# Ledger of designs, part 58: peptides against a protein of PDB entry 3S8F

Target 1, 157 residues: chain A of PDB entry 3S8F
Amino acid sequence: VLTLFVAVPSLMTAFTVAASLEFAGRLRGGRGLFGWIRALPWDNPAFVAPVLGLLGFIPGGAGGIVNASFTLDYVVHNTAWVPGHFHLQVASLVTLTAMGSLYWLLPNLTGKPISDAQRRLGLAVVWLWFLGMMIMAVGLHWAGLLNVPRRAYIAQV
Target 2, 166 residues: chain B of PDB entry 3S8F
Amino acid sequence: DEHKAHKAILAYEKGWLAFSLAMLFVFIALIAYTLATHTAGVIPAGKLERVDPTTVRQEGPWADPAQAVVQTGPNQYTVYVLAFAFGYQPNPIEVPQGAEIVFKITSPDVIHGFHVEGTNINVEVLPGEVSTVRYTFKRPGEYRIICNQYCGLGHQNMFGTIVVKE

## One batch from the design tools (peptide; made by RFdiffusion4, then SolubleMPNN)

Design b1_p11_8_s4 (from b1_p11_8, 8 letters changed)
Fold by OpenDDE base, seed 1:
Structure b1_p11_8_s4 (fold): chain B 157 residues (1-157), chain C 166 residues (1-166), chain A 11 residues (1-11)
Amino acid sequence: as target 1 above (157 residues)
Amino acid sequence: as target 2 above (166 residues)
Amino acid sequence: SAADRIEELLN
């Protein structure tokens, strides 16, 4: 149980970022409990990508706590649950953050803004990526709970 | 103005940090609930038992596959299993239905997995350590053993079989 | 001004 405290720094970081997003949204005119979300720049892939990564990181982080549990690990360890967790953490958060960073970095380095077509394409890419990751992650977690083994091409459910 | 902005940010941060702590306690509560209500189905981690992986093939209870299944009592057996690159021994493992089986699993080479389909048996096998799993097969038939830890080029083909006889 | 800085960071 005490191992859960290892998650505290990550939780603090994640929710601090969320706090920053709320502040930004409210500065942009968003009001109410959820109005600030709508006020965020969802037309910018440099923003959308890392935010989607954070959203994927939420269930992944919860899963991380489960994985770190001595008792619960008996159920999920070396099953499809684990790669499901990985894809939420690495393939979504890290990857989408990297994608978002590029959408900011490249225009900045070159001095050339991205075209509207590139922007729209970027939005499509990050949203589709996120959707695919979520579908796969849910499937893997589900399979893991059904005792589908990790690192095996066959399974009996 | 800058100071005011910082104060506002801090207020939001404090709120979200409070939420994060609350969520932490929720997770702790969930684990506590699991511990309080779960009474069966978990294979507990046994006492750490060590073995020399360099000699395990030559001497000791793992050395002879023909003597791997040992009856230790009425309807009780201990099975000494080796997971190696790339297979299991003995193979097949033959045990009677309804008997309490204690698997003692180790490896002479690298880390392997020991996942038995149709059961909750799923452990990693480390060279130098003995994994102990207790299980009772209620249904006769064949149960496939799958290596779920990457162990080399032949990993994907590393299978074993447990045959449960009536 | 803070909002402007945020926009600058995001774009």
Scores: peptide ipSAE 0.018, ipTM 0.798, DockQ to the pose 0.011; fails the geometry check
Fold by OpenDDE base, seed 5:
Structure b1_p11_8_s4 (fold): chain B 157 residues (1-157), chain C 166 residues (1-166), chain A 11 residues (1-11)
Amino acid sequence: as target 1 above (157 residues)
Amino acid sequence: as target 2 above (166 residues)
Amino acid sequence: SAADRIEELLN
């Protein structure tokens, strides 16, 4: 009940953020139903990182609802599904947001912009991180559905 | 300009709210799909039953592993299982094939897991509470019990065996 | 422009 209750404001926040992104994209010249996405500053790791985190949070959030389900909990509880969920929420959203925050915070604190090389490296880091996290998350969720236990080094499958 | 900006933002928010409503149904559908494809049967939780973890080893149905398996009907058994640091008793648990088995599981010490491979039996075992799980083994053989809740230094080696006899 | 202001904030 608590999780489902918290899910409502979380969803509202998520869609508000999405609306803000759309507005920003359109201000940057993006047009059409999806053109605003391309207009966002994808060349800035300070932007890319948290956005990727948000994207990873979507399936994680959905998984949270699953985990809170009375019936579905019997399927996924204490299986590899659970750490899969956690890695989407923490290791993706929180971590990528932190990473992205550094790319914004440090230049602003020092008053010195990052070099182009640093920018490119940053982009590589956050994209690779996201990719790795998605692979791991999919694997863990899949394993969980196959009844691979959490906190065990062995499994039947 | 500020008013115009706010109006524009509201328009986008309305669009996303509409999208959110659509996505709600998508999520419901996904949950339904998951239930349909990945649920091999629901083992409902039984009535909350409590025991004293400090005396469960000394007296009562869990005290003697040799008497842990109790026939309650022609094709029905109750098995009183203790999950402890670090193992299960009785071990092995011997039950007949095709019989309805009611597991009554509790712990004398800390929280443990009771995950039976090859089955949908997967419950946490709390000291002071009795976990009740009903299952019928259709295939003979050995089923491994795995502790999937961290319970100490020996957690990784905490295993049991259910032997289903023909 | 608004776009420029946004970019300034992001850098």
Scores: peptide ipSAE 0.006, ipTM 0.767, DockQ to the pose 0.011
Fold by OpenDDE base, seed 4:
Structure b1_p11_8_s4 (fold): chain B 157 residues (1-157), chain C 166 residues (1-166), chain A 11 residues (1-11)
Amino acid sequence: as target 1 above (157 residues)
Amino acid sequence: as target 2 above (166 residues)
Amino acid sequence: SAADRIEELLN
């Protein structure tokens, strides 16, 4: 019961971040219901990385509610579903946020801006990482629903 | 200008917070729908039952694998299973098809998993606690038991078998 | 502007 209460502050935090992004996008000239998204700095890996992490965190958060549900946990617990959830939360959000942080931090610490080539490479890395994580996460969740066990090298399906 | 900006930010925050609350209700509704339509076969959690893991091998219903399968009624059995490093006992577990089987599972050493392929039996086994699972095998054959909780160096080799006889 | 400040923070 108490575990599900964590969903409230988590959602509040997530959508507060979204509000900040909307405000930023609108300040950058974005208009309409979705135009502000396009106005965000998608050419900067320091921005793109954590945002992609947040996008991965959305289904992960939904899964968190499932995992925290007493009855639904019986379906997914200790199946491939669980590592699927973790890879969205840790290997996606946390890792991509760390990557984004480095793209911002290192230039500031060294006093040297990243080159255009480095920027493009960074974007490629971040997007490829996100794509890979989404494929892996979907596969793991799907396998979990098919009752593939966690922490086993062999399964019926 | 600063006040105007702050007010604008606040408006966005309020909007997104309202959306967050709406989504919360959507999730609750989805959970309710799932429970109503897809969880009829979920194995309910049993009552907390305790056992001494230090003596479970020497005395009690888990002590003798040959006596692990106990008929408790017509077409009803209780199976006392030990999950240990690194295997299960009895192994194989032999039960009749169509019988109601109550598994009483515990561990003498560390936490293990008890995942039976082809079934919805999937529980953690904690030393000092007895996991109770009720299941009826409708199809004869062999069902593999997999440990899905890391329990040590031999975890990957920890398997058991349930043999369902016609 | 606020937009400029945001860009400065991102770069």
Scores: peptide ipSAE 0.000, ipTM 0.780, DockQ to the pose 0.011
Fold by OpenDDE base, seed 3:
Structure b1_p11_8_s4 (fold): chain B 157 residues (1-157), chain C 166 residues (1-166), chain A 11 residues (1-11)
Amino acid sequence: as target 1 above (157 residues)
Amino acid sequence: as target 2 above (166 residues)
Amino acid sequence: SAADRIEELLN
């Protein structure tokens, strides 16, 4: 249980970001319990990408707590579960955040705004990436629970 | 204006922090629930046992694969298994159905995995350390041992077999 | 405004 307290700073960070998003959404005219979400700039891949990363991070973070558990780790350790966790944390949160950052950074560095076509393509890319990552992550976690080994090309199940 | 914004931010932060704490308790509850309902799936770690990886092949219970299976009781066996680059010994491991098997696993070289398909046996094997796993095979047949820890160029082909006899 | 600053950061 003491080890689980390591998750507190991460949770605080994540939900602080969420609070910032809520504040931003409300400043943009969103009202109510969920109206602020709709008010966020979902037409900007630089915004959508890291937000999708955060969404993927939620189950990943939960999995992190599981993986850090002495008893539960025995069930999932070195199974396909672990790659599933990694892909949620690194390939989703980190990667999507990096992608989103590039959508902001490159236009600012070059001084050239992205075209509407590029914007739409960017949105498609990050959404498809998220979808693919979620499918893969679910599959890996499921396989892990079925005791499919990590780092093996063959499994009984 | 700044004061109003500050108050608003604090309110949101407090709400989300409360939610975060609630989620923490949910996670703890889920862990507790899992432990309470699935205790059979949890194998407690044994006491730390050390061995010299440089001599484990030359002397001791792991030195002779032919002597690796030791009957310790009427229905109890200890199996001394070496995980090495790139295989297991003995191979196959022959044990009787229904017997309590204590696997004592170590490595003479690098870290390996010991994952037995069809079972919950899944441990990392460290040189200099003995991994102990207790298991009773209820079904006869062949159980494949898979190395699930990268150990070198031949990692992908590192397999063993446990043969459970009726 | 604060909203404008946020939009500036996001664009």
Scores: peptide ipSAE 0.007, ipTM 0.791, DockQ to the pose 0.011

## One batch from the design tools (peptide; made by RFdiffusion4, then SolubleMPNN)

Design b1_p12_1_s1 (from b1_p12_1 with P2V F11L S12A)
Fold by OpenDDE base, seed 3:
Structure b1_p12_1_s1 (fold): chain B 157 residues (1-157), chain C 166 residues (1-166), chain A 12 residues (1-12)
Amino acid sequence: as target 1 above (157 residues)
Amino acid sequence: as target 2 above (166 residues)
Amino acid sequence: PVGLELIAELLA
């Protein structure tokens, strides 16, 4: 149980980001418990991408605690569950954050703003990526719970 | 303005940190609940047992696959299994239905997996270490052993079979 | 299938 305290820095980081988002949303006119969320710039793929990554990271982080637990890890270790966890952590959070960063970085580096068409395309890309990643992750976690092994092309369920 | 912003940020951080701590306790509670109510799915790890991987094929209980299945009681068996590149020994492993089987698994070469389909048997097999798994097969039939840890070029084809006889 | 049985065992 004491080893679970390793999760504290990660949680602190994640919720610090959330706090920053709340502050930003409130600065943009959002009020109330949830109004600040609506006030965030959901029309900007540079914003949406990392936020979606963060959303994917929530179940991934929970899974990390499971994977780090001695008794629970026995259930999920070296099953499809583990790739599911990885895809939530790396392919969603890290990748989407990188994608979002590029949407911010490239216009600034080139000195050229993205067109409206590019913006809309960017939004489509990150949302579709998130959707696909969630489907894949759910599938992998589900398969893992069904004792489907990882690193194997066949399984009997 | 800066002071106001600072206070606001601190308030939000405090709130989210409190939530973070609450979630931590929720996770701990969930783990505790799982352990308390669903212990049937948890197989305790045995004591650490070591073996010399360089001699395991030549001497000892893993050396002869014909002697790998040892009856230790009226309805108890110990099976000494080698996971190697790229297969399992013995293969097939024949055990009776309803008997308590203690698998003693080790590797002479690299790390392998020992995942038995249709069961919750799933362990990594390390050279120099003996993995111990206790299981009772309630249903007769064939159970496939899958290596779920990458072990080289033939990893994907590394399979074994446990035959449970009535 | 087998996976469901395993889940049932874990939840028993």
Scores: peptide ipSAE 0.027, ipTM 0.793, DockQ to the pose 0.274
Fold by OpenDDE base, seed 2:
Structure b1_p12_1_s1 (fold): chain B 157 residues (1-157), chain C 166 residues (1-166), chain A 12 residues (1-12)
Amino acid sequence: as target 1 above (157 residues)
Amino acid sequence: as target 2 above (166 residues)
Amino acid sequence: PVGLELIAELLA
């Protein structure tokens, strides 16, 4: 009940953020149904990181609803599925948002802008992080559906 | 200009809200589809049954591992299992193939897991409560019981065995 | 390690 209660405000927030991104993209010259996405500042790791976090949060949020469903939770409870859910929520959304915040905060605190090399490295870091997290999350969810237990070093499969 | 911007934002919000509503129905449909096509093997929760964890080892149906397997009818058995730090009793649990087995599982100490590999049996075991699961083993052999709830320093070594006889 | 095998399958 609590998870489902939180799910509604979370969905509202997510789609409001998406609306803000669309507005920003259109202000930057993007047109059409998807042109606004390309117009967003994908060259800035402070932007890319939290957006990738939001993308990871979509399947994670859906998984939260699954975990809160009585019949479906019977299948996934205390399996590798649950760590998969956590890594999408914490290690993707929260961590990437924190990374993005730092890429903005540190230059502002020090008064020193990041170099082009540092910017490129930052982009590589957040994209590689996201890729690794998605691979691990898919693997953990798949393992969970195969009944691989949580908190155990062995599995039958 | 600010008012114009607010109107524009509102238009985008309306579009995304409509999309969100559509996706809500898609998710409900997917859940319904999953339930309709994958209904086999769901074990409903039994009635809440309580036990005193401080006396469960000394008196009652869990006290003697040698009497843990009780025949309750033709091809029907009840097995009283204790999950404790760090193991299961009885161990092994011996049951016949094809029989309907009702597991009554409780703990005398802390919360444990009861995960039987090769089956859909996967429950948490709480001190003071009795977990009830019903299962029929169709294949003979050995099934490993794994604790999937952290219960202390010996958690990783907490295993049991169910032996299904022909 | 089942997890590594699953990752390998995803990458193949």
Scores: peptide ipSAE 0.024, ipTM 0.771, DockQ to the pose 0.051
Fold by OpenDDE base, seed 1:
Structure b1_p12_1_s1 (fold): chain B 157 residues (1-157), chain C 166 residues (1-166), chain A 12 residues (1-12)
Amino acid sequence: as target 1 above (157 residues)
Amino acid sequence: as target 2 above (166 residues)
Amino acid sequence: PVGLELIAELLA
């Protein structure tokens, strides 16, 4: 049980980022409990990508707590559950953050803004990536709970 | 006003931090619930049992696959299993239906997995350590053993079989 | 959001 306290720094970081997003959204005119979300710059792939990564990271983080639990890890260890966790953490958060960073970095380095077409394409890529990762992750977690083994091409289920 | 902005940010941060702590307690509660209610099907970690992986093939209970299945009592057996690159021994492992089986699994070479389909048996096998799993097969038939830890070029083909006889 | 609309357009 005490192992769960290892998650505290990560949770603090994640939720402080969320706090920053809320503040930004409210500064942009968002009101109410959820209105600030709509006010965020969803037309910018440099923003959308890391935010989607963060959203994927939430269930992944919860899964991390499960994986770190002695009794629960007995159920999920070396099953498809674990790759599901990885794809939420690495393939979503890290990858999408990197993608988003490029959408910010390249225009700044070159001094040339991205075209509207490039922006729209970027948005499509980021959202499709996120959708694919979520589908895959849900499938892997589900398979893991059905005792599908990790690192094996076959399964009874 | 910068001060006002900082004050507002701090308020939001405090709120979200409170939420994070609440979620932490939720997770702790879930684990506590699991511990309090779950009494079956869990094999707790026991005392670490060590072996010499360099000699395990030549001497000791793992040396002869023909002697791997040992009856230790009425309807109780111990099975000494080696996971190696790339297979298991004995193979097949033959055990009676309804008997309490204690698997003692180790490796002479690298880390392997021991995942038995249709069961909750799923352990990693480390050279120098003995993995102990207790299980009772209620249904006769064949149960496939799958290596779910990468162990080399032949990993994907590393399978074993447990045959449960009536 | 906007992303969902874009996905819908790509699938059409």
Scores: peptide ipSAE 0.011, ipTM 0.793, DockQ to the pose 0.018
Fold by OpenDDE base, seed 4:
Structure b1_p12_1_s1 (fold): chain B 157 residues (1-157), chain C 166 residues (1-166), chain A 12 residues (1-12)
Amino acid sequence: as target 1 above (157 residues)
Amino acid sequence: as target 2 above (166 residues)
Amino acid sequence: PVGLELIAELLA
């Protein structure tokens, strides 16, 4: 029960960020239920990276509730499911946020804006990272459900 | 103006917060539903049983691998298993098909895992504690035991075998 | 796959 209370501040944080994104998108001319999403600056890797991290965090967060649940954790604990979870949380959200931060920070520190080529490359990097992470995470979660143990180089399936 | 902007932001935040709380209740409800309808053979939590890891190798039911398998009933056995760096004892563990097996697993050194492939047996083994797992092997054959908790340099080589005899 | 079986039973 106590572990599930951790979900409260986590959800509050995540959806507060979402609220900020919605407000920003609407300020940029987005309208309707989903139009604000399209209005966000998807051409900026400094924006795209952390947002993709957030998207990866959604299933990861749901998995966190599973992992924190006594009965459900028994199914997944110390299986490949667990690495799948924290790769979504750390290697997706945290890492992509760090990447995005660099795309903002470096131009400011150097006083030089990134070139269009660098911008496009940055977009490619973060999207490919996200795609790779999603593939790996799905694979790990799937393997975990098949009872593949973590920290082992051999498995029955 | 600034006030209108703040009110707008607050409105969005309140909306998303309400959604987050709703989702929380959905998740709790799903857990409750799972518990209410649960029929799976999940190993129930047992009482905490303690043992001295410094003497477990010298005395008690874990001391002699040759006496690790104890018949407690006509079709019931208790198996006292040690998980250690880096292996299991006894190894192999020999049990009959169809018998109810109670594994009592502990460690003399560090934390290990006890993951039996092809089964739902998957527990951590802590020095000073006894993990109790009940299982009935329906199929004869060999079942590999894998350590799924890092326990040192030889962790990757830490395997055991359960042999289920007809 | 024991995990899938357990999940299936939990959701049944």
Scores: peptide ipSAE 0.026, ipTM 0.790, DockQ to the pose 0.535

